# Peptides against a protein of PDB entry 3WG5, part 118

Target 1, 218 residues: chain A of PDB entry 3WG5
Amino acid sequence: LAKNIVYVAQIKGQITSYTYDQFDRYITIAEQDNAEAIIIELDTPGGRADAMMNIVQRIQQSKIPVIIYVYPPGASAASAGTYIALGSHLIAMAPGTSIGACRPILGYSQNGSIIEAPPKITNYFIAYIKSLAQESGRNATIAEEFITKDLSLTPEEALKYGVIEVVARDINELLKKSNGMKTKIPVNGRYVTLNFTNVEVRYLAPSFKDKLISYITD
Target 2, 218 residues: chain A of PDB entry 3WG5 as posed
Amino acid sequence: LAKNIVYVAQIKGQITSYTYDQFDRYITIAEQDNAEAIIIELDTPGGRADAMMNIVQRIQQSKIPVIIYVYPPGASAASAGTYIALGSHLIAMAPGTSIGACRPILGYSQNGSIIEAPPAITNYFIAYIKSLAQESGRNATIAEEFITKDLSLTPEEALKYGVIEVVARDINELLKKSNGMKTKIPVNGRYVTLNFTNVEVRYLAPSFKDKLISYITD

## One batch from the design tools (peptide; made by RFdiffusion4, then SolubleMPNN)

Design b2_p16_3_s1 (from b2_p16_3, 10 letters changed)
Fold by OpenDDE base, seed 2:
Structure b2_p16_3_s1 (fold): chain B 218 residues (1-218), chain C 218 residues (1-218), chain A 16 residues (1-16)
Amino acid sequence: as target 1 above (218 residues)
Amino acid sequence: as target 1 above (218 residues)
Amino acid sequence: AKGEFSVSIEFKGKRA
């Protein structure tokens, strides 16, 4: 019986157009191999709204479940990372990670102070993040508060409030806990029950270009 | 009689937080030396809205006139560059340059198609660019059309429509033509008459950091 | 390079 394949790939650093290319490459490989799912180990402080929206769209267009796993301990799905997570088929977090702090900003002033986004922009992203939460059956009130209160949550809080689905220490615990769960958004128009029985885990390495850009942007 | 000093500095490439640091550094040097003005030779395809708004604010807070000069021939003040120009004390363009194409986008999809900004964001920047034009006594209708029609103008068209103040081939022609002009926005709360009689031109070089970041972002 | 006004709305990431 052909083993169910689960891909695991890392995305670390700022969310940019290059991060979109990483997501696209990883998902495409997993789609080509008819994988049961792909797990993205996400560690991001945030990044660009454009790249974020493209990544969310690419996840939603995936032919396979895309699991966002905030990993390892010390990692975050901050800012743009929270939107990506909320747009995914399943969210997992490792102990000692965080999610939230989604306020759009116009960057930093010379003194290092945050330049606030205009209310129109902030309100757009409030509506957007609430849509992602609602579509995925996650807590839309907390999703709004990620912006309005600059809220950040622990894995335990995020699970308790219905923002995420799994707290897991590693890939093996994630596969075990998420086995038999339904995707929070459709795959090809259908909610999929995850089957992680007798799976083979395959790790995808970043391309040479991926490594170089990460080094330059860090 | 102490010669009036005019600084000239180049800003080329994408508008980023680093571009803000360049503007700040250049303007600060010119302010410290009590320069008559600073001329920024601008060549940009565009960039980040946040950095753009910060740059506009930094120009408006300048203790001296900041002249945006779209230079050399072949250069553009595209996208974010148009906003910066419209926020400045005087706009000049060299023959063979362009200004406009100010539509906010959320970036590019996988297929290279533009991801349109939501109407709320587009309308914010329409209001913003019109404000810049109105405050500077420039053509606010054309400023709006830089977004709504993705309009780009030649120097001759931009001058004719009252978007810019000077068409000049070089710094010497710019100084000659702009001599005796009033700033389009206040300097320290007052409209200043530019005095380019008996001026010394000082060129500011980009810092080593400036050169490195430009190379990485190009 | 097309003149892109990328409204890079950065989200408040902790700069590492």
Scores: peptide ipSAE 0.105, ipTM 0.589, DockQ to the pose 0.489; fails the geometry check
Fold by OpenDDE base, seed 3:
Structure b2_p16_3_s1 (fold): chain B 218 residues (1-218), chain C 218 residues (1-218), chain A 16 residues (1-16)
Amino acid sequence: as target 1 above (218 residues)
Amino acid sequence: as target 1 above (218 residues)
Amino acid sequence: AKGEFSVSIEFKGKRA
């Protein structure tokens, strides 16, 4: 029986226009092969709002389930990473990871201090992150607090509060725990029940360009 | 008689945190050598607001005059580039270049459409760009119109309207025309009269990292 | 070439 394929790809570093290209490339490969899902191993301190919004939209337009997996231990879905996770079909976290700290900023000053975003920007992203949480049936109150309190959560807290769906140590545990779960947002207008029974895991390598940009952004 | 040094460096592409590093590196080299000035040959379609604000601050903190030169023909100081120019000690443009189009956006959507900035962001940058123009004794009305009308100007128009100080075809013409001009903002708290009599022009090459990032952002 | 002044709203990433 033809094994259903699950792709796994890594996205690490700042969320940029290039991170969008990585998401698009990886999702496109998985779509072309009619994969059961793609798992994105996400490790990000944050990044650009525009790229984040585009990534969220690309995930929402995916023909297959996109699972955000905050991995490995020590990784984070910080800032923009939390929005991406909340925009995805399923969120998983490994023990020893974190999610949150979603406060929009204009950037960092030369002295490394945060340039605070004007209140209207903050309010825009509060509305946006709450919408992502509500659309995915996740905790919109905590999603707001990721901004208003700059809240960060452990995987266990995030699971407890209904921010994420799975805590898993590795891909095998993720597949096992998420098997039979419904996607938190639609795929092609329908909620999909994940079927990870008898799957083949395929790892997507970063392109040379991906490696080069990762090297520059690290 | 020890020739006064004028450094020339190129900054091309999107305004990013790496563009800040380029500005900082180039200005630092010129400061260390007690250069009469540094000329930045700028060609940018725009970029990040945070990086732009940091670049403006770095220019304002420069121990030597920083001349923004929109060069070569066909280049632009678009968007973030206009703010950088308005934050500089002197603006020059080559014939066949442009300046303006400063409307803040949140980014591009997946379909390539502009995501408009909320009115408060627009108003913040209107106040900011007007401040840069006023502090430099440049046309603050046109600076506002770079945002409100998304105005772009030719070098001749920009000179006519008091946005820029020099139209020059090359570095030699720039040095000749700007000789004896006062900086439009202070250097170490004082307006400096540029002395380009008997100068040595030194070109700063992009680092390997600069070339690599330019290759990635082009 | 529409000059993009992207207000890169960054989100507060913990710089590691």
Scores: peptide ipSAE 0.117, ipTM 0.622, DockQ to the pose 0.624; fails the geometry check
Fold by OpenDDE base, seed 4:
Structure b2_p16_3_s1 (fold): chain B 218 residues (1-218), chain C 218 residues (1-218), chain A 16 residues (1-16)
Amino acid sequence: as target 1 above (218 residues)
Amino acid sequence: as target 1 above (218 residues)
Amino acid sequence: AKGEFSVSIEFKGKRA
């Protein structure tokens, strides 16, 4: 029986238009190979809202389950990363990672001070993040508090509050724990039950371009 | 009788967090001197939505009328600049300028292609731009079409459609034509009638920092 | 570093 393939790709750094291109490339490869899923190892401090929303849409348009895995230990799905996670088919976190702090800002002043977003923006993203949580059957109250209280959660808290589905130390534990789980959002109009009983894990490397962009944006 | 002061300041280039600082500085100076108004000579291809919304809020919080003047000829209030204009107390345009093209984008790909905003973003900014138009008694249908049809207007068209209030070749003509007009939005909770019958025009220069930032963002 | 969500929503500028 042909082994079900699970792709693993890393996305690290700021969420930008180039990060969208990475997501698109990785998901497209996994779709072409009819993978059981793709796992994105995500470590982001945040980034652009626009890139975030495109990434969320690209995930939602995926022909296969997209799992966001906040990894490695010490990583975060902060800010834009939380929205991406909430828009995905499954969220996992490694111990020692974090999720949240989703308050929109206008950026940083020249002295490094945060320029606050106007209430209209904040309210938009409150509505948006609540929508993502509701659509995925995740905790919309906590999703709102990621903005209104600048809340950040540990994996254990996020699991407890129903923000995420899995806490796992590595890919093997993730596959083991997520086996038999249903996707939190549809894949091609259907909720998929994940089958990780006989899988081949394939790692996707960043392109030369991805490496260069990461270097420039760091 | 002490001459009513009208400040004039130039804002050119991309709308960024630094552009917000320019608006804030210029308006604050004019507020401190109890100016009759400040005219911002705006020439922008667009920029950041966040900076734009902050600028709109700063204008709306102004203790004095803020007039957006799309100037000089050849200039534009494109994209973010249109929102700023629609959020202001009065809009003027010089002949040979343009306003509109407000469709949100996620940015540019590495090849320079536009990365389209998802419908959710587009719809948000449709609602936002319509709100600005409605609050200012300007044409909300055209404001929507600045997004949905990527519409750009000449000054004459913008005046005809009720998007702007004045077409003027220079500051003197602007002052002459806008004299006796009411602000399109409140100043300190009241619609102000502009009084430009005996005014001193004072030009505000960009700071050294403003010049440096403009140079880096160009 | 608390990653703050820079809502750098860009609008389609007219490219100069």
Scores: peptide ipSAE 0.083, ipTM 0.444, DockQ to the pose 0.375
Fold by OpenDDE base, seed 1:
Structure b2_p16_3_s1 (fold): chain B 218 residues (1-218), chain C 218 residues (1-218), chain A 16 residues (1-16)
Amino acid sequence: as target 1 above (218 residues)
Amino acid sequence: as target 1 above (218 residues)
Amino acid sequence: AKGEFSVSIEFKGKRA
């Protein structure tokens, strides 16, 4: 019986154009092998809006389920990471992680203070994050509050409020708990029921370029 | 007679937080040596708004004149580069360079199309670029048109319209033509008359980190 | 690469 393949890859650090390239590369590899899913272990403080939007679109265009897993303990899907998660087929979080704090900013001033985005940008991303939540059948009210209140949630709160689908300590528990779940958004126009009963886990290593970029951006 | 020192450094590529670190490092070195000025040879297609604003503030906080020199031929101070130039004490351009195209965007879509900024962002940066032009006694109407018309200018046009102060083929011609010019903005609250009659030119090399970042961002 | 001013809307992440 051909084992269903599940890919696992790590994306850590700021969301940038390079992060898009990582997502694209990882998803493409998993698509080429007709994987049952790819799990992206995500740890991000946030990053660029354009890269985030491109990543969301790349996930939505995926020929396979993309599971965002906020991992390891201490990790976050903060800011741009929350949008990416809400744009994915399934969200999981490890205990001791966080999600939220999605308020758009123009950046940081020299003194480290936040340069606030004008209300139109904030409103644009409120509409956008609510759309992602609605399309994925997730809590759009909480998604809005990630911006309006700069709300951050624990895994337990995020699960309770219907922002995420799974709390899992590791990949094995994630696979076990997500087995038989339907994707929260379509894959190629169809909701997929995940089959993790007889899977081979394949880890994707960062490219040398990915390692070099991470070393510089960290 | 202690030779007045002029530092020259190159900043090439996208405007990012690393570009801010380069500006800060270069200006700090020149400040520590009480240089007459620093010339930044700028070649940029643009970049991040926050990094740009931080760079502008760092230039405005400089204890010495910061001259932006769009160099070499074929270079541009495009987009974020124009804001940086307009925030500087003196702008020079080499023949065959360009300045302008300052329309803010949210980024690029996956298909390479521009994600347009909402009108409020555009209006914010119109006000900002006009402020920079007004504060520096440069053409605020053309500065607005850099956004509203996505206008790009040749050095000759930019000089003619009072956007820039000098057209120069090289550092020697720049020093010669800018000698005796007043800075377009204050240095420590005072307009400085540049004294390039008896100067030593010191070139600042990129750090190893700068080279590595440039290699990755290019 | 056309010199487009990317207003990098950053999202307020916790700066590490």
Scores: peptide ipSAE 0.216, ipTM 0.670, DockQ to the pose 0.571; fails the geometry check

Design b2_p16_3_s3 (from b2_p16_3, 12 letters changed)
Fold by OpenDDE base, seed 1:
Structure b2_p16_3_s3 (fold): chain B 218 residues (1-218), chain C 218 residues (1-218), chain A 16 residues (1-16)
Amino acid sequence: as target 1 above (218 residues)
Amino acid sequence: as target 1 above (218 residues)
Amino acid sequence: AKGEHSVSLRFKGRRA
């Protein structure tokens, strides 16, 4: 029986248009191989709203389950990363990671202070993040509080509140714990039961372009 | 008599945090040399609001006059570029360039359609762009129309309406035409009369990092 | 590092 393939790729750093290209490339590769899933190891402090929304849409259009895994320990799905996670088929977090802090901002002033978004933007993203939570059967109240209270959660809290589905220390534990779970959103219009019993894990390396951009943007 | 130094640097492409770093670096170099002015040759389709606002603030904090020159022919100060120009000490445009199209957007959807900004954002940036125009003694009505009508102007129109100060074909004509002009905003709290009678023009080249980033982001 | 939490707005640019 052909081993079910699970891809694993890393996305680290700010959410930008380039991050969208990475998501698109990684998901496309995994789609072409009819992978059981792709796991995106996510470590982001946040980024651009437009890129985030495009990434969410790309995940929702995926022909395969896209699992967001906040990894390694010390990583975060902060700000834009939380929206991406909430838009995905399954969320996992490693111990020592965080999720939340979703308040939209216009940016940072020269003195490092936050330029506050006008209330209508905040309200737009409250509606948006609640929609993502509701569509995925996740905690919409906590999703709102990620904005209104700038809430950040530990993996244990996020699991307890029904924001995420899995706490896992590594890929092997993630596969073990997520095996038999249904995706939180449809894949091609159907909720998929994940089958990780006989899988080959394939790691996707960053392209040379990816490495070059990360080197410049870090 | 020590020749008054005028720096010329190019900023091309999207307005990002990296573009802020370029502005900061270029202006800082020119400040250290007590330059008569720095001319930024600007060609931008737009970019990030936060970076734009930071650039405007950096220009306003400059110890020397910062001249935005929309150059070469075919270049634009589109969207974020218009705000930057309106925040500067003097605006020049080459023939065949454009300025305007300042409507804020949340971004582009996957299908390439615009994600509209909520009305409060639009209103915020209307107030902001009008403030920049008013502070610089430029046409605040046209500045508003850059957003509300997505207006774009030719150099001749922009000059006619009092949006810009100079139409110039090249650096030499720019220096000639702007000689004796007062800055449209203060430099260190004082309006400065530009003196370009005995100037040395120094070109600032992009750093290796600048070249590498432009290569990756283009 | 400081720009990290920005759900940053864009302005309508001319698509190159």
Scores: peptide ipSAE 0.161, ipTM 0.521, DockQ to the pose 0.504; fails the geometry check
Fold by OpenDDE base, seed 5:
Structure b2_p16_3_s3 (fold): chain B 218 residues (1-218), chain C 218 residues (1-218), chain A 16 residues (1-16)
Amino acid sequence: as target 1 above (218 residues)
Amino acid sequence: as target 1 above (218 residues)
Amino acid sequence: AKGEHSVSLRFKGRRA
């Protein structure tokens, strides 16, 4: 019986154009191998809005389900990471992780103070994040509050409020709990039922370039 | 039975003079082939007001219906993109997209702050966007609020408020839903009923120049 | 009219 392949890859650090390249590479590998899904272990403090939007788009175009897993304990899908998660086919979080804090900013001043985004930009991202939540059948009110209140949630809160689908301690628990779930957004125009019975888990290593970039941008 | 041809082309990135050239080229190809319509898959954060006005004028002069489709998921018709959409014969949006945030600005300062437009310029564009909405039988109050409140909408909100005509996941759904609709503005002085029965969809590829410009301006 | 520069919009991340 042909084993279903599930890929697992890590994305850590700031969301940048290089992070887009990582997502693109990982998803492409999984697509080429007709994987049942790819799980992205995500740990990010946030990053660039342009890169984030491109990543969301790349996930939406995926031929296979993309699961965002906020992992390990202590990790976060903060800011840009929340948008990426909300744009994905399934969100999971490990205990001791967080999601939210999505307020757009222009950057940081020399003294480390936040340069606030003008209302135009904030309203744009409110609409955008609400759209992602609505498309995925997730809590659009909380998605808005991730911006307007700079809200952050625990995994348990996020699950309770309908922001995420799974709380799991590890990959095995994630596979077990998500088995038989439908994707929150379509894959090739169809909602897919995840099949994690008789699965081979394959870990994708970061490229040398990925390691170098992570080292430089951290 | 002669198949109706529908062209599909992509325009992505900042609205510039090069974007005008893309619109002009794509529409001209569709006009020459007596296409039933052209669908422009639009994803833009905004851009130049001059280029935007020229694009609107080029659409208004089209011999065939021009459909603006905010696509794919994650795309936006932000700022200048909203004006372009409101100037078109039909607006569609994919789930997970956005429209609005139309406040004119002079640019961004070195610190990333917005340089606000003078009230005279803002009032000019309020009148302009209201005129586009009124001409197309779309919600002129919301069109004004795209400026005055820097409002952005989801596809569902935009449909509900009478800003757009179609929410569609892909080209096939767009063709299906828009079949038999009348254009929101005239083509050669007449409101045209779209006929998407027995249609051949032809994709127009971006030119090498279009790709290079997109790469540089992103 | 200088085009609307794409604000390198960043999201308020947790500062490292």
Scores: peptide ipSAE 0.031, ipTM 0.269, DockQ to the pose 0.183; fails the geometry check
Fold by OpenDDE base, seed 2:
Formats: structure tokens, sequence, C-alpha cells
Structure b2_p16_3_s3 (fold): chain B 218 residues (1-218), chain C 218 residues (1-218), chain A 16 residues (1-16)
């Protein structure tokens, strides 16, 4: 019996336009192979809003389920990473990871202080993050508090509050726990039930360019 | 007598594809007005290599001189910022700023340790940064040491070693000191002598989009 | 909306 392929790729660091390219490339590869899903191991402190919004859009346009897995322990889906996660078909977190801290900022002042976003911008992202939560059947109140209170959650809290779907220690546990779950957003207009009963896990390596760009961004 | 226009714009934060868009927009505005030059007040801790290389290319393709001014005091042209500066027509620094720390990294490990770039990548950027220095008549040995020793310099050191052209406290001092200097790289195939004797300084504000993206990237 | 693309979301940038 032909095994369903599940792709696993790592996206680490700041969310940028190149992070978009990474998402696009990885999802495209998995789409081409008609994979059961792609799992993105995400570790990000945040990044650019435009790139984030484009990534969310690319995930929503995916022909296959895109699972955001905050991994490994110590990783975060911070700021932009939370939005990306909330825009995905399934969110998983490893123990010892975090999600949240979504308050938009204009940048840092000369003294390193945060330049607050104008209320209009903050309100825009409140509306946006709530929409992502609502569309995915996740906790929109907590999504708002990720901004208004700069809230950060543990995996256990995020699961408890209905922000995420799975806490898993590794890929095998993730596949086991998410097997039979429905995607939280549609794939090609339909909610998909994940089938991880007979799967081949295929790891995607970052391209040379991916490695090079990550090298210069950090 | 029609005053020569000098544009001044601020680019702050991480180097990303949107930073490229900012450079492109600002330079294009100044080109359209046939400005004597554009001064980019740069404050960056680094960023993406692809964006950096595209920015360098955009500067080199500029129809007008592009001056990188590391400003204000406390600012840096760190990592990607150094490459951008070395690719520009003139580099200035304010007192209390820094330049350098150009070692490429693949990212941070789970423990927050730097993932070193493979030797091939490091060597690529050594060759690249040396080429920028050589083309601009700047110190290629120091440019290499920005990578190999992760060297960071003060404005005074950078000037002394022939990495930069001007130390200036403000725009007025920059204009005064750089008046009559030749560009370190060609503009439309020719080295241009800067004429800041009768200039109008025109400040470019970040677009709303620029402000918003900076808000999400920081 | 066009302007929303340039917002930075908080980088817990550990400055190394």
Amino acid sequence: as target 1 above (218 residues)
Amino acid sequence: as target 1 above (218 residues)
Amino acid sequence: AKGEHSVSLRFKGRRA
C-alpha cells in the first residue's frame, strides 16, 4: 500500500520575505507529491507583518494541510509566529515552548524602548488575529489578549484555552495524536481529516540559499 | 539659482525584503527629482543576506549618489548594514556609532548558540565583502576581518583604517565634510564629485506601509 | 489594507 507522505521542514528565526519563500517552497514540494500534510517545525521570535500576512495567505491557499509545530523545547511561536500558527490547519507545540506576545510595535527608539504602534495599527492587528482565531475555531479572546496583554502561553495553557490542538514531544507523537483530527481551516474548501496511520516521514532540508540567508539574517 | 536637492531618509531595523523596498522607493524618489544625492540614515543590527545583496545592487544601479550615514549616536551598521555601507557611494558615521560584525551565521541553535556557517558560505561572504571594499577603494583587509574576527569598529577607527569616508555629528556637518568628495563607486559609470554648496535638504518620511512593516518586523 | 504590510511584530530579538 502506497504510504501517505508527510513532509517535515524547519523554519527558524525572524519572519521575513525569505521566510515566505521558505514556506512557499516547502508547501509547494509537499503539494507536488500530494502529501497527506506538511509539518513546519517553527521557532521564531517574530518578524515582519507583511511577510507574516503573506505566509498566512500561502498556508490558507495550500492544497494540503499545513501543520505548525512549535519545536523543539525552548522554541517559540512568538509574535508573527503566533499569527502564522493561528492561520494554519493545525497547531502543535512541544513541551517547554511558548506562543503569544503578539503586540505590534513600530520599532525600537534610539534608547531601545519600544515605539508603540498607533491605536489604529494595534486595532487592525486585533481584528486580524481575532479573525484568524475565529476562522480556525480557536479562542479569539485569548488571541486578542496576545496583543492587548502581550500574553504568552505554555503549550498546556494554549491547549487548555483552545488556542492549539496538540501537545507533542516529537514528530511521532504529533502524528499519533493528530491522526484522525480535522483541519481547523479548510483545504480546497473542505475540512480534511488527517490520516497518519500509514505514513512515510520525509524531511526537507533547507536549500543552500535558505542556509545562506539565515546566515546573514542572524 | 535652483538649489541642488539632497534627500534624507531613515532606514532602521532588520534588513529584509521590505528594507529593499524602502531603499528602492527612497532612491527612486531622489532619482526622479535628479537629486544631488540621497542620504540614508542607517541603524541596523543586520538581517537577510538576499535583501542585503539586492540592496547593494540597487545602490550600485542608482542614478544618483547614495550616502549611507550610520546615525544617530548609538546606531550601528552591523552585519548586513556593513555590506550595504561598503556597497554605497559614500559612508558616514556619527560619533558613538559602530560598523562591522559581519560574520555570517546559519542561525541560532535550540540553546541560542550560533549555528556557524559552513566554510563555503563564510568564504563566499569573505570574497563578497572584499569585492565591495575593493570596488569602493576601501580597506579590504578590514572588510575580511569584519567576518574572520567579527570585528566591530568605532567611527574614528573606521575612518582611520579607510573603511568609511566621513565622521559627522549631523546632516549639516556631513554635507559640509562630504562637499567636494568623489563617490567611492561610480554613478552611471562615472565617479561623481559631490556638490553640497547650495543644497535644499528634503526629508523623506516613511510611508504608512513602511511604518507598519517596521512595526511588525521589530 | 496597503499600509498594514510594514508593521513589525515584536522580535524577541535576543541581541547577541
Scores: peptide ipSAE 0.077, ipTM 0.333, DockQ to the pose 0.102; fails the geometry check
Fold by OpenDDE base, seed 3:
Structure b2_p16_3_s3 (fold): chain B 218 residues (1-218), chain C 218 residues (1-218), chain A 16 residues (1-16)
Amino acid sequence: as target 1 above (218 residues)
Amino acid sequence: as target 1 above (218 residues)
Amino acid sequence: AKGEHSVSLRFKGRRA
């Protein structure tokens, strides 16, 4: 039986247009090889909202399941990362990671202050994040509270509250625990049951550009 | 008469440890050549507070005057950029740029919210930014308001309120207007009177790494 | 809308 392939790629740092290109490239590789899934090891402090929304759309347009894995320990799916996670087919977190704190900002002003998004923009993102949670059958109340209360959760809390699907220490545990789970959003219009019983794990190496960008965002 | 050299370098994007390396490299080049000054064309949305404080220290340790020039039009010295500017020997802004909005944050949480710095951290940075303003003889009240009111200023306002020293459209106008000004902080323990009467302007090209990072932060 | 393009989602870390 031809082994199903699971790709693993790392995306670390700020969410920008370049991060969109990384997601697009990684997902495209996995799509071309008809992978069972791609796991994105995500470690982000957040980033641009436009890039985030484009990434969410790219994930939702994926021909294969995209698993967001907040990894390694100490990593976070902060800000934009939470939206990306909530827009994905499955969310996993390693122990010692965090998720949440999603209030939109207009940016940083020259003194390091948050330019608070006007209430209209904050409310837009409340609606948006709730939509992502609802579409994926995840806790929409907590998704809203990620904005309104600036809530951050541990993996255990996130699992308990129905924000995420898996707590896993490594790729092997992730594959084991997620085997037989349905994707939380459809793939090509269908909810897919993940099959990780006989898989080959392939790591996608960062491009030279990716390495340099990651080095800069560390 | 041997022409005094003025170096011009660009630093664009987030303030990180790499940005510190850029400042260090650029200032070191200018120091080695005994330049009259280095002008840093700064365009930043902000960044890491640790990197910012290190950059401020590196500027204050410079053997030559470091002029922060918020450039080009549309650029900002946002967040960390304001601290960097306030820690420098002279601040210039091009028309159509902005400065201010300096409230510290613990970061962005997973939903794009500012993790507000605890009051103790906010107060620390109020004290810090006021110190920078006071040390440089700039408006410490406005420096505080950059945090407390999330204040952002135009170049004209910043000049009027005594936050900056020069409004200039380009390097030539900057050199002309800043000629004969004293540095706002000491260089090697002395306030320096800038002499731009007979200078050669040398542009420091970004390294390959700098170009790639700038491309990623755009 | 032009205002949405300026929206940044918050980044973790002490940013000044």
Scores: peptide ipSAE 0.069, ipTM 0.384, DockQ to the pose 0.162; fails the geometry check

